# Designs tried in a protein design run: peptides against a protein of PDB entry 5NXQ. Part 11

Target 1, 114 residues: chain A of PDB entry 5NXQ
Amino acid sequence: EIQIPVSMAAEEEYLRSKVLSELLTDTLENDGEMYGNENEVLAALNGAYDKALLRLFASACSDQNVEKALSLAHELKQDRALTAAVKISERAELPSLVKKINNIREARYEQQLK

## One batch from the design tools (peptide; aimed at target 1 R55 A58)

Design b1_p26_1_s1 (made by RFdiffusion4, then SolubleMPNN; from b1_p26_1, 12 letters changed)
Fold by OpenDDE base, seed 4:
Structure b1_p26_1_s1 (fold): chain B 114 residues (1-114), chain A 26 residues (1-26)
Amino acid sequence: as target 1 above (114 residues)
Amino acid sequence: SSAEEEYEKELEEVVKEAEELIEKAK
């Protein structure tokens, strides 16, 4: 049996979920309504998207590629996913990355207050 | 909600996978 590298599998899932999320978002912006459960579908897609992205993030951390990891963190949509990214960064012993991700979280909190 | 709780568990599993990956890389 052929084993697919973790990074490749994660990349495939990320791309798939990203495309679907973007397509759905664009459709909602243009047409307004679909099947009456659009928000629930978006939430599910965003969840899958972030989960896949986190696996890529973990791979970057394991490679000690802080710049790539940070770039991926910026693409995360949900705060709970950023929290997971912080945990992963801590396990990877990357304190500078932890600080930068927390800055992302703080910036988003401020945006929500506006 | 139940769905949210389940997703949180999935994220925890991703973190655990990450820990194993990071440890293996050391």
Scores: peptide ipSAE 0.528, ipTM 0.908, DockQ to the pose 0.836
OpenDDE base, seeds 1, 2, 3, 5: peptide ipSAE 0.526, 0.523, 0.526, 0.525; ipTM 0.908, 0.907, 0.907, 0.908

Design b1_p26_1_s2 (made by RFdiffusion4, then SolubleMPNN; from b1_p26_1, 12 letters changed)
Fold by OpenDDE base, seed 1:
Structure b1_p26_1_s2 (fold): chain B 114 residues (1-114), chain A 26 residues (1-26)
Amino acid sequence: as target 1 above (114 residues)
Amino acid sequence: SEAEKEYEEELEKVVEEAEELIEKAK
């Protein structure tokens, strides 16, 4: 059995999920509701997207690559995924990254209040 | 919802995988 590196496997799933999520989003913006379950499908795709992205994030943290990790964190869509990223950053003993991710969360919260 | 709970569990698994990866890298 061929073992695929974690980063490569995560990248493949990330790209697949990203493409599908973007295509669905574009369709909804242009054509509106089609099947009645678009929001559920989008949520599922976004979940898979964030999960794959978190694996890439973990790899970056293991390499102590804070800049790459932060860039990936900005691409996360859901708050619960950002929470997971904070946990991973804490385990990696990267306090600066923890602070920056929390800033992302706060910024998004403020935008929701507007 | 049940779906949300399942996804949270999946995220926890990702965190656990990350911990193992990080520990191995140290």
Scores: peptide ipSAE 0.489, ipTM 0.897, DockQ to the pose 0.754
OpenDDE base, seeds 2, 3, 4, 5: peptide ipSAE 0.489, 0.487, 0.487, 0.488; ipTM 0.898, 0.896, 0.896, 0.897

Design b1_p26_1_s3 (made by RFdiffusion4, then SolubleMPNN; from b1_p26_1, 14 letters changed)
Fold by OpenDDE base, seed 1:
Structure b1_p26_1_s3 (fold): chain B 114 residues (1-114), chain A 26 residues (1-26)
Amino acid sequence: as target 1 above (114 residues)
Amino acid sequence: SAAEKAYEEELEKVVEEAEKLIEEAK
């Protein structure tokens, strides 16, 4: 039985979730109408998206590819996913990456305050 | 909410998977 490598599986889920998330976002922006659970659907899609990204992020960390890991972290949508990324970075003993991800979190907090 | 807690638990599992991957790579 052929098993798909973790990285490839993560890429597939990422791409699928990204497409669906973008489609829903564009639809909401263009139509401007909410009819119930669209926010819940979007949250679920974003969750799947971030989860897939985190697996890619973990792979990058294991490869000690800090620049790739950081690029992936910037694509994370939810704060809780960034928190997970920090934990992974700590386990990977990448303190510079930890600092940079925390900077991303702080920047987003500041944007919310404005 | 329960749904949020469930998802956070899923993320914790991803972190655990990552830890294993990292240790194997060392």
Scores: peptide ipSAE 0.457, ipTM 0.891, DockQ to the pose 0.816
OpenDDE base, seeds 2, 3, 4, 5: peptide ipSAE 0.454, 0.449, 0.453, 0.457; ipTM 0.889, 0.888, 0.890, 0.889

Design b1_p26_1_s4 (made by RFdiffusion4, then SolubleMPNN; from b1_p26_1, 14 letters changed)
Fold by OpenDDE base, seed 5:
Structure b1_p26_1_s4 (fold): chain B 114 residues (1-114), chain A 26 residues (1-26)
Amino acid sequence: as target 1 above (114 residues)
Amino acid sequence: DEAAKEYEEELEKVVEEAEELIEKAR
């Protein structure tokens, strides 16, 4: 059986989840309404998206590629995913990245307060 | 609530996988 590298698998899942999330969003925007569970579907898609992205993030951290990791962190949608990214960064012993991700979280909190 | 818990557990697994990856890369 062909073994797919973890990073590639993560990228595939990320892209798939991203596309599906975008399609759902477009459908809601263009057609107005879906089924009553559209928000739940969107949340599930966002979850899958973030999970896949976190695997990419972990790979970047493993490579000590802080810039890539940070870029990926900005793409995370949910705060709980950012929290996970912080944990990963801590395990990777990347304190600068931890700080930067926390800044992202704080910025989002500030936006929500507006 | 249950779905949220399950997802949190999934994220925890991702963190664990990340730890393993990082350790192996060292």
Scores: peptide ipSAE 0.476, ipTM 0.896, DockQ to the pose 0.788
OpenDDE base, seeds 1, 2, 3, 4: peptide ipSAE 0.475, 0.473, 0.476, 0.472; ipTM 0.896, 0.897, 0.896, 0.896

Design b1_p26_2_s1 (made by RFdiffusion4, then SolubleMPNN; its pose is not in this set)
Fold by OpenDDE base, seed 1:
Structure b1_p26_2_s1 (fold): chain B 114 residues (1-114), chain A 26 residues (1-26)
Amino acid sequence: as target 1 above (114 residues)
Amino acid sequence: SEYEELVEELGKEIEEKKKEKEEEEE
């Protein structure tokens, strides 16, 4: 059995979940409404996507690559995922990153209010 | 929650790696 490095596995999961999420979204937008549990499926896919991203994010934090970590944080879809990123950043003792991610969260809150 | 568990997992990994790095540098 071929052992895949953890980082590569995380990237693969991210890409897979990203593609599936986008495909589902496109289908709903272009082909009409799906019947059944489409919203639940979408939520699950988004969750998988964000979780995969968080693994990449944590890796960047381990490398103390704040810029890479921040870029990944911008790709997160769910607020709860951003919250997780903040907590991870705190554990990594990267206060500058914490502030920047909180700024992302605040910006999204303002957008939702519009 | 699933996210809380993930944070704990990833946080521990980060902390362990930091400890290892610090020990190697000493």
Scores: peptide ipSAE 0.610, ipTM 0.906, DockQ to the pose 0.945
OpenDDE base, seeds 2, 3, 4, 5: peptide ipSAE 0.607, 0.607, 0.607, 0.608; ipTM 0.907, 0.907, 0.907, 0.907

Design b1_p26_2_s2 (made by RFdiffusion4, then SolubleMPNN; its pose is not in this set)
Fold by OpenDDE base, seed 2:
Structure b1_p26_2_s2 (fold): chain B 114 residues (1-114), chain A 26 residues (1-26)
Amino acid sequence: as target 1 above (114 residues)
Amino acid sequence: SEYEELVKELGEEIEEKKEEKEEELE
């Protein structure tokens, strides 16, 4: 059995989830036909996508690569995923990253209000 | 929740790696 490093596995999952999310989005935009479960499928894919990103995010935190971690956080789609990223950053003892991610959350809230 | 479990898992991994790095530097 081929042992795949955890980081590679995370990247594979991220790429897979990203591709599927993009394909689904494109399909929905092009076909215009809304099936009853399409939104649910999209949400599920987004969840998988964010979870995969969080694994990459945690890896970046382990490397104390704040800039990479922050870049990954910007790619997170769900607020709950950003919350998770904050918690992970706290565990990694990266207060600067915590602040920056909270700023991302606040910015998204402000955008939603507009 | 699934996210809570994920945070716990990833947090533990971070802590373990941190400890390993600290031990390696000593």
Scores: peptide ipSAE 0.584, ipTM 0.900, DockQ to the pose 0.914
OpenDDE base, seeds 1, 3, 4, 5: peptide ipSAE 0.583, 0.583, 0.583, 0.582; ipTM 0.899, 0.900, 0.900, 0.901

Design b1_p26_2_s3 (made by RFdiffusion4, then SolubleMPNN; its pose is not in this set)
Fold by OpenDDE base, seed 4:
Structure b1_p26_2_s3 (fold): chain B 114 residues (1-114), chain A 26 residues (1-26)
Amino acid sequence: as target 1 above (114 residues)
Amino acid sequence: DEYEELVEELGKEIEEKKREKELEEL
């Protein structure tokens, strides 16, 4: 049995989730037809995607790579995931990252108001 | 809450790694 490093496993999960999420999104945007469960499937895929990203994010935090962590945070889709990233940053004792992620959240709120 | 559970898991991992690094530097 081949042991895969945790970081590689996280990357694989991220890539898989990203591809599936993008494919579903593209399908919905192009075909416009709802088959009843598409929103649920999309939400599930987005959740898996964000959770995978958060694992990568946590790894970056462990490395004290704030720039990488911030880049990953920008890729998060759900507000709940951003909230999780803030909490992880707090646990990592990275206050600068906390501030930057909160700025991302605020910016998204402002965009939703338009 | 799934995210809360994930935060706790990842938070613990981060804290453990920090402790390990601190110990290795001593």
Scores: peptide ipSAE 0.620, ipTM 0.920, DockQ to the pose 0.956
OpenDDE base, seeds 1, 2, 3, 5: peptide ipSAE 0.620, 0.620, 0.619, 0.617; ipTM 0.919, 0.920, 0.920, 0.919; seed 1 fails the geometry check

Design b1_p26_2_s4 (made by RFdiffusion4, then SolubleMPNN; its pose is not in this set)
Fold by OpenDDE base, seed 5:
Structure b1_p26_2_s4 (fold): chain B 114 residues (1-114), chain A 26 residues (1-26)
Amino acid sequence: as target 1 above (114 residues)
Amino acid sequence: SEYEKLVEELGEEIEKKKKEKELEEL
């Protein structure tokens, strides 16, 4: 059995999810064709994408690489994923990162109100 | 929720790694 490092596995999952999400999004936006289930498919892909990112995020937290962790947090799409990132940061005992991610959440809330 | 489970999984992993690092530093 081939043992793949956790970090490599997480990266592969992220890249795959990212590509699929982008392809679907581009198809829907460019072709203008709706078949009725696109939103559900997009949501599922976004979920997979964010979960993959969170694995990378946790790895960065483990390395105490706050800058990398923050960069990854900015790539998260769903608010619930940001919430998860906050909780992970708390477990990693990185209070500065917690504050920064909360700032991201607040900024997105303000943008949604527009 | 799925995210809660993921947080717990990743949190435990982080804590384990942290303990390992602390042990290595001793």
Scores: peptide ipSAE 0.606, ipTM 0.915, DockQ to the pose 0.949
OpenDDE base, seeds 1, 2, 3, 4: peptide ipSAE 0.604, 0.605, 0.603, 0.605; ipTM 0.914, 0.915, 0.915, 0.915

## One batch from the design tools (peptide; aimed at target 1 L54)

Design b1_p27_1 (made by RFdiffusion4; failed a check: too like the target's own chain)
Pose (drawn by RFdiffusion4):
Structure b1_p27_1 (pose): chain A 114 residues (1-114), chain P 27 residues (1-27)
Amino acid sequence: as target 1 above (114 residues)
Amino acid sequence: SEEKEEFLEDAEKIINIWEARYEQQLK
């Protein structure tokens, strides 16, 4: 059976998780539960989404592509995922990227104060 | 390069810690 590179597999998992998360969120916001495990599936789905997105973020940092990395950070869902992205940026010694990601966390926190 | 491999292995450790913490929040 064909082996898939972890970097290439992360892109597909990110997109898949994005699609399935958007579909299941629309189901729960309008129709509610039908099968019985949608809430848990959606939670696991958002988790796999940010994990795959953090792997692509690490690849962008490895390639010193700060711009691509910032755009990937913007697509993150969990606030804790943004924290993970900051630690990856620090490990990659990209201080300019740390500041811009921390601006995203601050901006979201400002929405939390409204 | 060896440095890039080490970075990606360390970054994956950070991601795995974050994931374990996220799964704990779901319980």

Design b1_p27_1_s1 (made by RFdiffusion4, then SolubleMPNN; from b1_p27_1, 13 letters changed)
Fold by OpenDDE base, seed 3:
Structure b1_p27_1_s1 (fold): chain B 114 residues (1-114), chain A 27 residues (1-27)
Amino acid sequence: as target 1 above (114 residues)
Amino acid sequence: SEKEEELLKEMEEIIEEWEKEYKEQLK
């Protein structure tokens, strides 16, 4: 069996999760038809999406690619995922990235207050 | 490298913890 590199697998999962999440979201927005487990499916897809991003983020941190890591962090949907990203950044000993991610979190909080 | 592998392992553990908490919130 051919082994898929971890980074490639993570990217594949990200793309898959992103596409499915977007499709479901668009369907709900356009059709307005919500059935039994659609919200649950959406939540699961969003989780998978952030999980995939976090793995890509971890890879970027491991590569010491701060710019890529930060870009990925901006794509995270959940605040708790950003918290995980902070923890990952700390383990990678990237304090500047920690600060920037916290800035993202603060900005989102401010937007929610408006 | 071994150091990189260890780092990635630690990061994966963080992600796993996050995922566990996320799934718990969905319940």
Scores: peptide ipSAE 0.561, ipTM 0.915, DockQ to the pose 0.772
OpenDDE base, seeds 1, 2, 4, 5: peptide ipSAE 0.560, 0.561, 0.556, 0.560; ipTM 0.913, 0.915, 0.914, 0.915

Design b1_p27_1_s2 (made by RFdiffusion4, then SolubleMPNN; from b1_p27_1, 15 letters changed)
Fold by OpenDDE base, seed 3:
Structure b1_p27_1_s2 (fold): chain B 114 residues (1-114), chain A 27 residues (1-27)
Amino acid sequence: as target 1 above (114 residues)
Amino acid sequence: SSEKEELLKESEEIIEEWQKEAEEEAK
């Protein structure tokens, strides 16, 4: 029986979502204008992007690869995705990773205030 | 590894809940 590993499937989805998200983001930044459903498309792509990252994050946690997990967490775009990463870290019993992810969240909050 | 499989299963559930919450926020 042939099965595609979860990590491999997640990697493929991540790469696909990342490319599309970046292309749309770059277009909006370069043109400085939004038309039609670009905002909706971007939101959907960002959701798919973070979902794929979370699966990769879970895989890294399952391998006890804290450094890889943390690196992936830095790539998450949505704050609520970081919250999900914290929950996964808790299930993985990685309290140090939990703290580091919360630090990422706090740093982003500070940046938003500037 | 049973532990690895269990974590991946639990993580998938967390991700599913995360997606569900996103849909609720969009309402």
Scores: peptide ipSAE 0.617, ipTM 0.930, DockQ to the pose 0.692
OpenDDE base, seeds 1, 2, 4, 5: peptide ipSAE 0.616, 0.617, 0.614, 0.615; ipTM 0.929, 0.929, 0.929, 0.929

Design b1_p27_1_s3 (made by RFdiffusion4, then SolubleMPNN; from b1_p27_1, 17 letters changed)
Fold by OpenDDE base, seed 3:
Structure b1_p27_1_s3 (fold): chain B 114 residues (1-114), chain A 27 residues (1-27)
Amino acid sequence: as target 1 above (114 residues)
Amino acid sequence: SSMQEKFLKESEEIIEEWEKEVKAEAK
């Protein structure tokens, strides 16, 4: 019986979503001439990207790999995704990670105000 | 382990809930 590990599947989805998201972002930033449903596509890609990251994040937490989990949290794009990461961290009983992720959120809030 | 499997299952539920919220906010 052949089964693909959850972590492997998550890695594949992450890489796929990351590449596509970056390509789309680069196109918009460098060329600025993507027309049509670019915002919808970008939103969908960002959603898939964060979803994949959250699964990797959960896997890292499960392995008690706090440093990897934190690194993954830094890669999350959406604030609500960070909130989800906090919830996962709480279930993993990793309060230090919870605090660090909240620090990421606060830092982003400050950056947005500038 | 069974504990890890349970955790991953709960995490998936959190992610699914998050995804639903994201979709709701987009509307």
Scores: peptide ipSAE 0.660, ipTM 0.941, DockQ to the pose 0.740
OpenDDE base, seeds 1, 2, 4, 5: peptide ipSAE 0.659, 0.656, 0.654, 0.656; ipTM 0.941, 0.941, 0.941, 0.941

Design b1_p27_1_s4 (made by RFdiffusion4, then SolubleMPNN; from b1_p27_1, 10 letters changed)
Fold by OpenDDE base, seed 4:
Structure b1_p27_1_s4 (fold): chain B 114 residues (1-114), chain A 27 residues (1-27)
Amino acid sequence: as target 1 above (114 residues)
Amino acid sequence: SAEKQRFLEESEKIIEEWEAEYEEELK
């Protein structure tokens, strides 16, 4: 059996999770509650989405592709996922990326205050 | 390379830890 490279698998899962998350979000915004468990489903999808992104992020870090890594970090939805990205960046010895991701976190905190 | 593979494995552990915490928060 042909095995799919980890990076390709991660990209596929990212795209799938992204589409499903967006569709569900749009449905909730437009039609409201449908089955009573949409929030749980959405949370699961968002988790899968960020997980896939984090794997892509790690891959980018391994390639020393800071620009791609940063771009991926911007796509992360959860603050805790950003924290994970910081940890990965630290292990990758990319302090500039660490700073930039922390700036993303700070910016989001400020947005939440408004 | 071996170094990159080790890095990816360590990163996966970080991701798994994050995922475990996330799942706990959903409960």
Scores: peptide ipSAE 0.662, ipTM 0.946, DockQ to the pose 0.773
OpenDDE base, seeds 1, 2, 3, 5: peptide ipSAE 0.663, 0.660, 0.663, 0.662; ipTM 0.946, 0.946, 0.947, 0.947; seeds 1, 3 fail the geometry check

Design b1_p27_2 (made by RFdiffusion4)
Pose (drawn by RFdiffusion4):
Formats: structure tokens, C-alpha cells, sequence
Structure b1_p27_2 (pose): chain A 114 residues (1-114), chain P 27 residues (1-27)
């Protein structure tokens, strides 16, 4: 059976998780539960989404592509995932990227104050 | 020309942040 590179597999998992999360969120926001495990599926789905997105983020940092990494960080869902992105940026010694990611966290916290 | 390119980059980063905040508020 064909082996898939972890980097290429992460892009596919990101996109798949993004599609399935959007569909299941539309189902729960309009129709509610039908099968019985939608809420838990959606929670695992958002978790796999950020994980795959963080693997693409690490690749962008490894390639010193700060701009591509920032765009990936913007697509993150969980605030804790933005924290993980900051630690990856620090471990990649990209201080300019740390500041811009921390601006996203602060901006979201400002929405939390409204 | 270098200052215009830096300004265009800053506008782009502001737009991406605004779109990220819109998606965050929807969620």
C-alpha cells in the first residue's frame, strides 16, 4: 500500500476536517442531533483540524516562510492552538512571527471582552 | 517603492486578521 508523506497527509487532513466541521456545525446549528454522537464528533473534528493545521504551520516555519505561517495561524480554531503556534514559532527562532501570532491572541481576547 | 510594498504588506496582514476575527465570532 502507498505510503503518504506526513506533510502531504496533513494538508489533506486539514481540508477534510475543515469540510466535515463546516457541514456538521451547520447540522447542529439548524437541525440539532440526529445520530447521537454529533457533538463529540464535532469536538474531535475541531481538534484534528488544528492539529493538521499546526503540522503545516511547522513546515512553513521550517521553510522560513513567515508569511505563509501567519496565514496558517489565522485559520486556527482553538485559542490553545494559537498558544501552540507561538511555542512552535519560538522553537523555530522566528521572533517576528511570535509577535504577530500574539496579536491574533490579543485581538480574539478583545472580542471576548465585548 | 520599498515603503509602498511594506504598506501593502501591512494592509494585507490587517485584512487577514479581520477575516480571522469574523470567523472566530461566528464560531
Amino acid sequence: as target 1 above (114 residues)
Amino acid sequence: EEEEEEEEREEKEEEELEESLERYNEE
Fold by OpenDDE base, seed 5:
Structure b1_p27_2 (fold): chain B 114 residues (1-114), chain A 27 residues (1-27)
Amino acid sequence: as target 1 above (114 residues)
Amino acid sequence: EEEEEEEEREEKEEEELEESLERYNEE
């Protein structure tokens, strides 16, 4: 049986979720048509998107590729996903990455307060 | 023997990834 590499599967899911999220976002921003469930659909798509990114992030951590992991963390949309990234980094024993991700979280909190 | 060791490493990495994703889903 041909096993699909985990990294390849994660990239495919990431691209799929990214495209769908972008299409929905464009519809909301440009068409202005609301049917009452778009926000819920967008949240679900964002969840799938972040989950796919976290798979790539975990792979980067396993490879000890801190630069790639940090780049992926910047692409995460939800705070809960950043929290998950911190936990993954802690388990991978990458304290420098933990600090950098926490800085991303703090920066987003400051932006929300403005 | 090297192929078996590589397969065991890949399985371990996959399990660690799944555990990380499960924790994300529980939050």
Scores: peptide ipSAE 0.105, ipTM 0.661, DockQ to the pose 0.027
OpenDDE base, seeds 1, 2, 3, 4: peptide ipSAE 0.074, 0.083, 0.069, 0.067; ipTM 0.634, 0.645, 0.631, 0.631

Design b1_p27_2_s1 (made by RFdiffusion4, then SolubleMPNN; from b1_p27_2, 12 letters changed)
Fold by OpenDDE base, seed 5:
Structure b1_p27_2_s1 (fold): chain B 114 residues (1-114), chain A 27 residues (1-27)
Amino acid sequence: as target 1 above (114 residues)
Amino acid sequence: EEEEEEEEKKKEEEKLLEKSLEEQQKR
């Protein structure tokens, strides 16, 4: 069994979950119809999406690629995922990245208050 | 005004860090 590199597997999962999440979102936005499970599906997809992103994020942190890590952090959807990204950054001893991710998190909180 | 905004941002960052640490301890 060809072991797909962890980074590639994460990218595939990310892309898959991203596409599915976007499709579901677009469907809900366009049709305005909910069949009762879309929110659950969306939550599951978002969870998978963020999980995949976090794997990529962890890889970027391991590579000490702060710019890539930050770019990935911006793509995270859930606050809990940003929190996880902070934890990963801390473990990677990337304080600059921690600060930047916290800024993203704060910005999202401010947006929710408006 | 810019200095006050920067200080507020730092305080908020510190709070977020503390919350993250607390969540780690609960797991």
Scores: peptide ipSAE 0.029, ipTM 0.534, DockQ to the pose 0.041
OpenDDE base, seeds 1, 2, 3, 4: peptide ipSAE 0.023, 0.023, 0.023, 0.022; ipTM 0.495, 0.494, 0.483, 0.489; seed 3 fails the geometry check

Design b1_p27_2_s4 (made by RFdiffusion4, then SolubleMPNN; from b1_p27_2, 14 letters changed)
Fold by OpenDDE base, seed 4:
Structure b1_p27_2_s4 (fold): chain B 114 residues (1-114), chain A 27 residues (1-27)
Amino acid sequence: as target 1 above (114 residues)
Amino acid sequence: SAIEREEEEKKKEEELLEESLKEQQKR
C-alpha cells in the first residue's frame, strides 16, 4: 500500500467530496427527479466535504497561515464545521482567526434570519 | 518523537471533529 502524505490525502478527499457534492447538486437541479434518498446522500457528502476541509484547515492553522485558514473556512458548508474550525483555531492559539470565523458564522445567521 | 506528536495531534483533531458532530446530533 502506497503511503500518501497526510496533506495530500486530505486534499484528495476534499476534491473528491467536492466534486461528488457538486455533481449530485447539479443532477438534482437539472433532472428534478427525487428518488427519496438524495437529500441524505447530499448531507453525507457535505459532511465528508467539511471534514476534509477541516483537515486542510487544521494544517493551515499548524502552519500559522491565517489567510489560508480563513479562505478554507469560507468554503465550509455546515455551521457545525465552522464551530469545529473555531475550536481548532483556539487550540492553535490563533485568536484573530477565531474572531474572523465567528464573523463568518454571524454573517450566515443574519442571512438565514432574513 | 516528532512523528508520534503529529499522530497525537491528528488524533485530537479527529476527536474534536467527532465531538462536534455528536453535539449537533444532540441538539
Scores: peptide ipSAE 0.067, ipTM 0.574, DockQ to the pose 0.028
OpenDDE base, seeds 1, 2, 3, 5: peptide ipSAE 0.016, 0.070, 0.023, 0.020; ipTM 0.506, 0.588, 0.522, 0.521; seeds 2, 5 fail the geometry check

## One batch from the design tools (peptide; aimed at target 1 K51 R55 A58 K87)

Design b1_p28_1 (made by RFdiffusion4)
Pose (drawn by RFdiffusion4):
Structure b1_p28_1 (pose): chain A 114 residues (1-114), chain P 28 residues (1-28)
Amino acid sequence: as target 1 above (114 residues)
Amino acid sequence: EEEEEEFEELVDELGEEIEENREEKEEE
């Protein structure tokens, strides 16, 4: 059976999780539950989404592509995932990227104050 | 707390991969 590189597999998992998360969120926001495990599936789905996105974020940092990395960070869902992205940026010694990601966290916190 | 722990494990793993990549590029 064909082996898939972890970097390439992360892109497909990100996209799949993005699609499935959007579909299941639309189902729960309009029709509610039908099968019985949608809420848990959606939670695991948003978790897999951010994890795959953080793997792509690390690749962008490894490639010193700060711009691509910032765009990836913007697509993150969980605030804890933005925290993980900051630690990855620090471990990659990209201080300019840390500041821009921390601006995203502050901006979301500002929405939390409204 | 469980999700935070999973993120910390993921950050450790990806940090090691970034370090290995940097060492390989310096060797080249």
Fold by OpenDDE base, seed 1:
Structure b1_p28_1 (fold): chain B 114 residues (1-114), chain A 28 residues (1-28)
Amino acid sequence: as target 1 above (114 residues)
Amino acid sequence: EEEEEEFEELVDELGEEIEENREEKEEE
């Protein structure tokens, strides 16, 4: 069995899940028809996407690349994923990143209220 | 709830890796 480097595997999973999530989203927006398990499939894809992205995020944190980590955090879709990113940042002892990600979360909350 | 648990597990996994990596670098 060929061992794939973890970083490459994470990147591949991220790209795959991103493409599938975008395609499904576009399809749903275009058709406007929700049948069967489409919402469930979308949720699963978004979950996989965010999880893959968090692996990349953690790698950036390990490298102490705050700018890269923050850029990745902006790409996270779910609030629970942002919460995870905050917790990871805390474990990485990056308080500046924690603050910046919390700002992202707050901004999204404000947008939802409008 | 199940999805939230999955994220918590992922945080634990990735957090442990980060901490181990930091400890290894500090020992070097």
Scores: peptide ipSAE 0.600, ipTM 0.917, DockQ to the pose 0.907
OpenDDE base, seeds 2, 3, 4, 5: peptide ipSAE 0.599, 0.597, 0.600, 0.599; ipTM 0.917, 0.917, 0.917, 0.917

Design b1_p28_1_s1 (made by RFdiffusion4, then SolubleMPNN; from b1_p28_1, 11 letters changed)
Fold by OpenDDE base, seed 5:
Structure b1_p28_1_s1 (fold): chain B 114 residues (1-114), chain A 28 residues (1-28)
Amino acid sequence: as target 1 above (114 residues)
Amino acid sequence: AAEEAELEELVEELGKEIEEKKKEKELA
């Protein structure tokens, strides 16, 4: 059994989750009818999307590719996922990345207060 | 709460992988 590298598996899951999330979003925008469970489904898809991104993020951290890691962090949708990214960055001993991700979190928080 | 727990588990898993890779690189 060909063991697919973790990074490739993560990319596949990311792309799959991204496509599904986009399709669902487009459907909701076009049909206007929100089913009662649509928000839950969307949240679940976003969760899967962020988890897949976090795996890619961790891989970038392992490679000490701070720029790639930061780019991936910007693609994270949920605040809890950003928190996870901070924790991963700390374990990777990348303090500059920690600061940058915290800045993203703060910026999003300020936007929500508006 | 369940999703948060899953994220914590994921962080721990990924953190261990990062630490292991770092140790391997330092020994080489």
Scores: peptide ipSAE 0.589, ipTM 0.916, DockQ to the pose 0.864
OpenDDE base, seeds 1, 2, 3, 4: peptide ipSAE 0.588, 0.586, 0.588, 0.586; ipTM 0.916, 0.917, 0.916, 0.916

